# Peptides against a protein of PDB entry 9IZ0, part 288

Target 1, 345 residues: chain A of PDB entry 9IZ0
Amino acid sequence: ITCLGSNGHTYKQLVKGGNDDLRQDAVMEQVFEQVNGFLRSYRKTSQRNLSMRTYKVIPLALKTGVIEWVQDTIPLGEYLDSAHKVYHPKEWSLSTCRKLIAEKQMEDLETRLKVYDLVCRHYRPVFRHFFLESYADPVQWFTTQTNYARSTAVASVLGHVLGLGDRHGQNILIDKTSGEVIHIDLGIAFEQGKKLPVPECVPFRLTRDVVDGMGITGVEGVFRRCMEFTLETLRREEDSLLSVLEVLRYDPLFSWLISPLRRMKKQKMQLENFNQPESGNITTDASRDPKIQRNNVSGESEAERAILKVRQKLSSTLSVEASVGELIRIAQDPSYLALMFCGWS

## One batch from the design tools (peptide; made by RFdiffusion4, then SolubleMPNN)

Design b2_p26_8_s3 (from b2_p26_8, 14 letters changed)
Fold by OpenDDE base, seed 2:
Structure b2_p26_8_s3 (fold): chain B 345 residues (1-345), chain A 26 residues (1-26)
Amino acid sequence: as target 1 above (345 residues)
Amino acid sequence: VEERFDKVYDEGSAEEIAKALVEYKE
């Protein structure tokens, strides 16, 4: 839809219908705006214009809302699939790689590592080409690649701290103008990604293609330093961040748990991504949402556990550099990436 | 059972997580 703003400007908006709880997205976007306030207040992050890219979410009902249309974006996974076919036309298809990984999902770590390594040899990184294709001017190229590395660093720290799950290539948009990342579909937070049929074992997405986009310095350049400055800011503002999360504890409509419907939808997507995307509008008749008595007691206990886990992630027990170093190590560890649904790209 | 798996996913090695994933689907 196109809306006329009170300022006389026309805004494109996407009406999102279906079973997706846009209220969780709206709440997480509010948390990101508060974090962006902290990043603007702290000199080390402000000097680098570090921010989480946000979009406006207006929940209209329990399962419907309006999102701001982000122009000039592409899903990371869409770009990577297209670019891989162009630059590596003799390598394996994404569907072949997915098939081989999921055929071994019930095998031991050694077998999964062998298949992961095999997939990695037959599906090479291409994301560096995004910047080379989009920017003929070396200054624009360098600026956009720097913005990508900065934006990815902020999203990685914040995604780890808030336990953002389901960070697959379709839930990460790339701004073609700025090179910044935009995270969408925020309904899996506070480590609820570990409750998926394929548990999320990495703190954030730092796959080979995510690193390839950082250019020749990889993680050791702008990315690591911007992660350090972001984590330093979040540690400084711990009490402020926890206060924002405590307000959410008392929101009776915020879900600290993954919804059974979303879990089932993700289970189907993780199992059926072997078959072609049937664009079947499974109008699962929304009528019998069992009133799962949100046992208020279970929701409060999960909120408390989530807040405690956020506090633990902000602990100053390790230096910022040591903490970031360990996060980068784990996020790139083949032993964890081999367990993921799509750890190779 | 779920609490034991949650603990392995929180504190476990990649090998322990891989084993737990096999045991949870059986």
Scores: peptide ipSAE 0.180, ipTM 0.730, DockQ to the pose 0.063
Fold by OpenDDE base, seed 3:
Structure b2_p26_8_s3 (fold): chain B 345 residues (1-345), chain A 26 residues (1-26)
Amino acid sequence: as target 1 above (345 residues)
Amino acid sequence: VEERFDKVYDEGSAEEIAKALVEYKE
């Protein structure tokens, strides 16, 4: 729908109704606005205009809400699938890659690494072409690539600290005007993604295509430095951030548990990505972890555990540089990427 | 010039980076 504001401007809005609980998304966007306040307060982050891109979510009822229409965006996964067909028409299809990874899902790590490497050799990165195609002016090209690296760094630190899961290529939008990333569908936070049938093993998405968009320096330079400044700011504001999360602990509208409906929807999406029929018997070992015994964990005990994990991730035990270096290493580790449903792009 | 450019690149606004890139090409 299009709404006329009191300021005379027209705003496009997406009305979602039916089965999507938008309350969790709205709460996570409020946490990002508070974090953006911290990033504006510190010289090292404010000078670089570091922010998490937000979108307005207004929950109207238990399963209905209004979402801001993010104009001039494209899903990362949609761009990558289209660009790969143009730039690498002789390489494997995304469907072929998904099938090979899925067929080997139950094999040992060594076999899964060999299949991941084979897929990587037959499906090369293309995301550099987004900036080269979209920006003919060298200044705009460089500015938008810098904005991409900066926004990806902020989103990566926040994704790790807040335990944002399900960061697949359809949940990451690219702003075609600024080059910034916009994370959508925030229904998996506080490491709830580790409870999915295909558990999330990486702290954030740092696949070969995500790195290819950073240009010739890759993760070294703007991305690494912006991660360091973001983490330094979050460590300084630890008590402020934890106070925001404690308010959410007592919010009766916030669910620290993934809803059964969202879990089923994400499970179905993971199975569809593997082209596997609904075989009810994929009890992955994650479903056998006695800590995933669903019946006795109160929402309060999950909230306390989630806040404790945020505090642990903000610990000053390691330097900012050492912590960021380890996060970048883990996020790019083939041993984790080979376990993902789409770790190659 | 490179250290000043690296500093504007790292700390500058998109407009300041844009201006510095034009000045570096001349």
Scores: peptide ipSAE 0.029, ipTM 0.476, DockQ to the pose 0.011
Fold by OpenDDE base, seed 4:
Structure b2_p26_8_s3 (fold): chain B 345 residues (1-345), chain A 26 residues (1-26)
Amino acid sequence: as target 1 above (345 residues)
Amino acid sequence: VEERFDKVYDEGSAEEIAKALVEYKE
């Protein structure tokens, strides 16, 4: 839909309906706006214009709302699939890579690492080409690549601290104008990504293509330093951030747990990507509603556990540099990436 | 079982997570 704003500007809006909890997105966007306030208040982050790129979410009901249509964006995964076909037309398809990783999902880590390495050799990074193609002016190229590295650093720290899951290439948009990343579909937070059928074992997405977009310096340039400044800011504002999260503890519309419906939807989407259409009538006997033992772990206990994990991630036990160094190491570790649904790109 | 997996996914090595993933799917 198209909406006329009170400022006389016309905004494109996406009406999202169905089973997607837009309240979760709206709440996380509110947390990001508070964090953006902290980032503006500290000299080290303010001088670099560090921010989590936000979008307006207006929840109309538990499962319905209006999302601001971010113009001039592309999903990272859409760009990467397209660019890979152009730049590496002799390499494996994304579907081939997915299939090979899938076929080994029940094997030991050593076997999974061998298949991951094999996939990596036949599906090379291409994301550097986004900046080279989109920005003919060297100043604009450098600016947009810098904005990408900065926004990715902020999103990586926030994604780790808030335990954002489901960070696949369709849930990360690239702004073609600024080079900034925009994270969407925020309904898997507080480490609920670990409860997926393929658990998320990395703190944030730092795959080979995400790094390739940072240019020649990779993670050791703007990205690392901006992660450090972001984490330093969040550690200073720990009490303020925790106070924002404590308000969510009492929001009856906020879910600290992945919804069973969302878990099932993600499970089905994962299975559909793995199943060739063998014509076998898998009668999904929908009748076995697994009695999800609602372990009456009170929603309060899960909120408390989530807030405690956020506090632990903000701990000053390690230096900012050591903490960021470890996060960057883990996020790029083949041993964790080989466990992912798409850790190679 | 879920609490044990939660702990392995929180604190575990990639190898421990990989083992736990096999054990959870069996």
Scores: peptide ipSAE 0.174, ipTM 0.748, DockQ to the pose 0.063
Fold by OpenDDE base, seed 1:
Structure b2_p26_8_s3 (fold): chain B 345 residues (1-345), chain A 26 residues (1-26)
Amino acid sequence: as target 1 above (345 residues)
Amino acid sequence: VEERFDKVYDEGSAEEIAKALVEYKE
């Protein structure tokens, strides 16, 4: 939809309807704006213009709303699928890689690691080409790659701290003008990604293609340093961040748990998308499976557990450098990536 | 089973997680 603003400017908007929890997206975007306030107030982060890229969400009802259309963006997964076909036309298709990983989903770690390594050898990183193709000027190239590494670092720390799940290539947009990442579909937070049929074992997405976009230094440059400064800012503002999350504890419409319907939709998407690229438009009709016992864990007890986990992730027990070092290690560990639905790209 | 899985998933090695994933799907 295109709306005319009171200022005479036209705004493109996307209306989402169905089973998408746009209220959860709107709440998470409000948390990101508060965190952006902390990043602007702290010298080490403000000097680098560190921010989580946000988009405007207006919930119209529990399951319907208007999102801002982010212009000049592409889903990371769409770019990567296209670029792999261009740069590596003799390598395996994404569908072949998905099938081989899925066929071994019930096997031991050793067998899953062997298949993950095999897939990695036949599906090589290409995301560096995004910057090489789009930015012929060396200053623009360097600036855009720096913006990518900075925005990915902020999103990685914040995604870990808030326990953001479902960070697949269709839920991460790349801004074609700035090189910044934009995270969308925020309906899996506070480690509810661990409750998926393929549970999420990594703190954030740091796959081989995500690293390839950082250039020759990989994680050992702008990315690591910007993660450190972001985590240092969040630890400094712990009480302020926890106070924002405590307001959500009393929102009767905020779900601290993944909905059984969303869990089933993700299960069905994981089973059906073995052969197709993830087109986000699966309107699965919510058929009558009555036996999902609502474990009446009071929404209050789950909110308290979620806030406690956020506090634990902000603990100063380890240095910022040690904590970031461990997060980067785990996020790249083949033993965890081999357990993921798409850990190779 | 779910609480045991959550504990292994929060504290466990990749091998323990892989094993728990097999046991949870059976």
Scores: peptide ipSAE 0.221, ipTM 0.768, DockQ to the pose 0.062

Design b2_p26_8_s4 (from b2_p26_8, 17 letters changed)
Fold by OpenDDE base, seed 3:
Structure b2_p26_8_s4 (fold): chain B 345 residues (1-345), chain A 26 residues (1-26)
Amino acid sequence: as target 1 above (345 residues)
Amino acid sequence: VEEYWNEVYDKGSAKEIAEAMVKLKK
């Protein structure tokens, strides 16, 4: 719908109705606005205009809400599939890659690594071309690539600290005007993504295509440095951030647990991505994890555990540089990427 | 030059960085 604001401007809005609980998304966007306040108050992050891109979510009822229409965006996964067909027309299709990874899902790590490497050799990165195609002016090209690396760094630190899951290529939008990333569908937070049939093993998405968009320096330069300044700001504001999360602990509308309906929807999407028929009792070892069968963990005990995990991730036991270095290493580790449903792009 | 670039990359908006790059190519 299009709404006329009191300021005379027209705003496009997406009305979602039916089965999607938008309350969790709205709460996570409020947490990001508070974090953006901390990033604006700290000299090292404010000078770089570091922010998490947000979108307005207004929950109207238990399963209905209004979402801001993010104009001039494209899903990362949609761009990558289209660009790969243009730049690498002799390489494997995304469907072929998904099938090979799925066929080996139950095999040992060594076999899964061999298949991941094979897929990587037949499906090369293309995301650099987004910036080269979209920005003919060298100044705009460099500006937008820098904005991409900066926004990806902020989103990566926040994704790790808040345990944001389900960061697949359809849940990451690219702003075509600024080059910034916009994370959508925030229904999986506080490490609840580890409870999915295909568990999330990486702290954030740092696949070969995500790195290819950073240009010639890759993760070394703007990205690493902006992660360090973001983590330094969050460590400084630890008590302020934890106070915001404690308010959510007592919010009766906030669910610290993934809803059964969202879990089933995400499970179906994971199975569809593998082209597996619904009839496969893939009792993954995750379904045998006694942590998933703990139906008796109170929402309060999960909230307390989540806040303790945030505090642990903000620990100053390691330097900012050492912590960021380890996060970047883990996020790029083939042993984790080979376990993902789409770790190659 | 590297310290100036580090300061411009560190303190500059992406626009100011880009304007500095155009000035250094002249």
Scores: peptide ipSAE 0.020, ipTM 0.499, DockQ to the pose 0.011
Fold by OpenDDE base, seed 4:
Parts: sequence; C-alpha cells; structure tokens
Structure b2_p26_8_s4 (fold): chain B 345 residues (1-345), chain A 26 residues (1-26)
Amino acid sequence: as target 1 above (345 residues)
Amino acid sequence: VEEYWNEVYDKGSAKEIAEAMVKLKK
C-alpha cells in the first residue's frame, strides 16, 4: 500500500497478511531501538555511529500488520545469486549447490565437510562486487563498505546475544544507499533456530560472501573492532537490556518458543528449496500427534531460560576480545557451516 | 600507514576519510 505521511511525503508500505508473527518482529525492533539507545550513549560506539538498522512494524493483529517497505534495498541472497551468474558463469548454480548439500544432509560430519568444501570450490564469493559496482566514487565506496562492516558487526553481536535465527540471505537486506544491513523476519529468536529441521549451529551469519563484502581486511579490521565495542556496550548495559527482556516475560502475546505452525512452514520451505519430493507419506495424521507431554514448562520458565542465556552471553568471564575472537571463529568454522542450509554463501 | 588508515577508517566521517585520502596522495 502507499501511505501519505503527515509531512506530505508518500511512503510505500508492505501489508503482510496470514500466519506471519508481526508481533514478534515489532517486539524485536523495540529491543533494537533500546540497544540503539545504549550504542548512542556509549562513547566508543557513538563515535562510530554504530546502530542496528530498524524498520517500522505496526502490528494490526496477531498475524497482520504494516511493515515499512525499506526502499532502495536488495536481499543479500538475491544479489549474490545474480552476481554469481555474472562473475562466475562457469561455476555451479545455487540449485546444484543446494541439491548436493541436501543429498548429504543425513550423512556424517566428515562426508558433509567434503561436500561443503566441494560446493565452496564451485561457488566462489562475489559480494565484494556489490560495493565496486554500486559506488564509482572512492569515498562513497569506502564509506559504504565501512557502513556494511559496522552494521554487520552490530547485527552479529545482537544476533548472537538475542539468539536470532533464520538468518538466510532473503532475511538480510542491503541498503543500496548506505551499504548497511537490515535484518528482517525476526520471529525466530532466543536460540529457537536450533529447533528448526536444519538446526542453526552458528552464532550469526559470517559466510564467505558476508566476509567478502568487508573488503581486503575481511573480519580483521572494522568488523572485529566494531563487534568488540558493541559487546562492551551490551556488557555495560546488561541490567538495562535484561530489564527490557523481563517486560517481555509478562507479555502474553510474546512467544519465547517457535510456534508449531512456523516450524512446519519453515520445514516446508526448507524441503522445497532442497527439491526434496514431498514424501507423500508425511501423513499429517494430526491424530497421531503423540502426547508429547508438553511439559507445560510454563511460558514463564522458557522466558527465564532465555533471559538466563542472554545473561550468560554477556558474562565478563572472558575479555571482550577473547569473546569476539571465539564468536568469529565459530561463525566461520566449516564444521558448523557444513551443517547449515546455506553455509557456503 | 596501516594503523593510520585503520584509525581514519574506524573513527572518521566520510569527509574526514576523503580529506585523509587526499593528504596521502600528496
């Protein structure tokens, strides 16, 4: 839809209808705005203009709302698929890579690592070209690449701390004007990505293409330092952040758990993307839902566990540098990336 | 040189970066 603002400007708005939990997105955007307050108040992060890019979510009902359509953006995965065809036309297609990873999904780690390495050799990084193509002026090129590395660092720390899942290339937008990343579809948080059919094993997305966009220094420069300053700010503001999350413990509309419907929707999307034939014998015999004792682990006990995990991630047991170093290591580890739905790009 | 670039890159505005690039070309 197109909305006329009180300022006389016309804004394009995306109306999402259906089973999308826009309340979860709206709450996570509110948490990001609070964190952006902390980043603005702390000298080391304020001097670098560090922020999580937010978008306006207006939930109209539990499953409907208006999302601000972020103009001049492209999904990372859309750019990478297009650019890979241009720069590497003799390499494998994205569909070929997905198929090979899917065919080995049930195999051991050693077999999955061999297939991941094979896919990586036949699907090379291209995301550096986004900045080279989009910005002819060296100052704009450098500024936008720096903004990308900074915004990716903030999003990586926040994504880890809040346990954001479903960070595939269609849920990460690139702003073509600033080079900043915009994370969308925030309804998988507090490590619920580990409960997906393909469990998420990395703290945030730091694939070869995500690193390629950082330029010649890769993770060693603006990205690492901005992660450190962001984590230092969040550790300083731990009590403030935990207090914001404690308010959500009592929100009856907030879900600390992935809904069975969302899990099934993501499962179907994963199967379709792998071209796995629907084995027609997934009889959704909804009748043989075993009484999984829903241990009525009260929504309160799941909220308490989620908040405890956030506190543990903010622990000062390790230095900021050591903590960031370990997060970067894990996020780039082939042993984790080989297990992901799309860990090669 | 790399430390100076790292500092300009880390703390600099687009304008300060542009001014630093012009200074290092001289």
Scores: peptide ipSAE 0.018, ipTM 0.466, DockQ to the pose 0.011
Fold by OpenDDE base, seed 5:
Structure b2_p26_8_s4 (fold): chain B 345 residues (1-345), chain A 26 residues (1-26)
Amino acid sequence: as target 1 above (345 residues)
Amino acid sequence: VEEYWNEVYDKGSAKEIAEAMVKLKK
């Protein structure tokens, strides 16, 4: 929809309904705004304008609301699919890569690594071209690539700490004006992505294309340093962050668990992306809505477990540099990326 | 069973996760 603001400006609004947990998105956006407060208060992060990009979410009902339409954005996955066809027209299609990874999802790690390496050789990174195409001015190019690396660093640390799942290329927007990343569809948090049929085994998305967008220094430039400063800020503000999460513990509308419907939808999408549309009416008798008794007692225990995991991720047992180094290592490890639904791009 | 798989996915190495996924197919 398009709304006229009281200031005379026209705003595009996305009305979402049905299966999107807009309450979960709205709550996570509130957490991001608090974290942005911490990032603004700390000299090392404030001097670099480090922030998690947010968008306005107005929940109207449990599964319905208005989202601010982020203008001048593109989904990372949409850009990568289009750019890959332009720059690598002789390489495999995304559908071919998905199929090959799928066929081996239930095989041993060695077999999954072999198919992942094969896919990687036939689907090369292209995301550097986003900056080269979009910004003819060297100052704009450098600024936008720097903004991308900074925003990706903040989103990576915060996404790890909060255990954000479902970080596929359609849930990560790129702002075409600033080069910043915008994370959407925040309904898988607190490591609930590990409960998916294809478990999320990486702390954040740091695939070859995500790294290719950082330019010649890759992760060793602005990205690593901005991750370190972000984690240093979050460790400093641990008690403040935990206090924000404790408020959510008592929110009866907040779900610390992945919804069964969302899990089933992701299962179905993972299966459908592997089957060619054989027009076989598999009437999956969706009539077994398991009356998952939302035992309220289980929700408090899961909230406590989630907060404990956040505290553990903020632990000062390792230096900031050592912790960031390990996160960057794991996020790029082929052994974990080979287990992902789309770990190659 | 589900708790064991959740623990393997939470703390497991890539190898242990892959071995767990192979066991879930059987």
Scores: peptide ipSAE 0.307, ipTM 0.840, DockQ to the pose 0.050
Fold by OpenDDE base, seed 1:
Structure b2_p26_8_s4 (fold): chain B 345 residues (1-345), chain A 26 residues (1-26)
Amino acid sequence: as target 1 above (345 residues)
Amino acid sequence: VEEYWNEVYDKGSAKEIAEAMVKLKK
């Protein structure tokens, strides 16, 4: 729908019905707004204007809400597919790369690494071209590339700390004006991405194209430093962040676990993208989903485990630099990226 | 040069970074 604001501006809004995930998105956006408060209060992050880009989510009912449509954005995956066809027209299609990775999902790590390397050689990074194409002015180019590296650093730290999952190229928008990243579909949090049919093994998305967008310095510069300052801020505000998460512990409508239905839906979407023939009836009779009595006790225990894991990720046992260094290493490790649904771009 | 750029990148708003770049090209 299109709404006229009180300021005379016209806003596009997406009305989404039938999806319980909007409440999870709205809650995560509220957490991001609180974190943005911490980032604004701390000198090292405020001087860099570090923030997690947010979007307005208005839950109207359990299954219905209005999402503010972020204007002038493009999904990272949409840009990359388009740009790859332009800059590398002789390389493999995204569908070919996906198929080869999927055909080897059940194979050993060595075989998966060989296929990942093969895909990487036939699908080269292109995301640097986003900035080169979109910004003819050198100042605007540099500003937007910097904003990209900064926003990606904030989102990477927050994504790790909160255990955000499902960070594929369609769930990461690029703002065409600022170069900032906008994360959407936030309903997989607190490491529930590890419970997906293809488990998420990386702390955040730091694929070759995500790095290519940072320019010639890659991860070594603005990105690393902004991750360090963001993590330093979150460690200082640990008790404040945990207090925000404790409020969610008492929200009876917040789900600390991925729903079986959402997991099945993501599995189906993965299978449909591969044109895998309908192999046999795993008619897991959805009628026999036991009434998992959401015993309030199970929800509280999962919330407590989630909060404890956030606390552990904010631990000062390692320096900020050592912690960020390890996160960057793991996020770029081929041994983890080869296990991902789309780890090559 | 890299350290100065790193300081400008680190401490500058997008506008201040932009203004610093314009000053360095002059």
Scores: peptide ipSAE 0.026, ipTM 0.578, DockQ to the pose 0.012

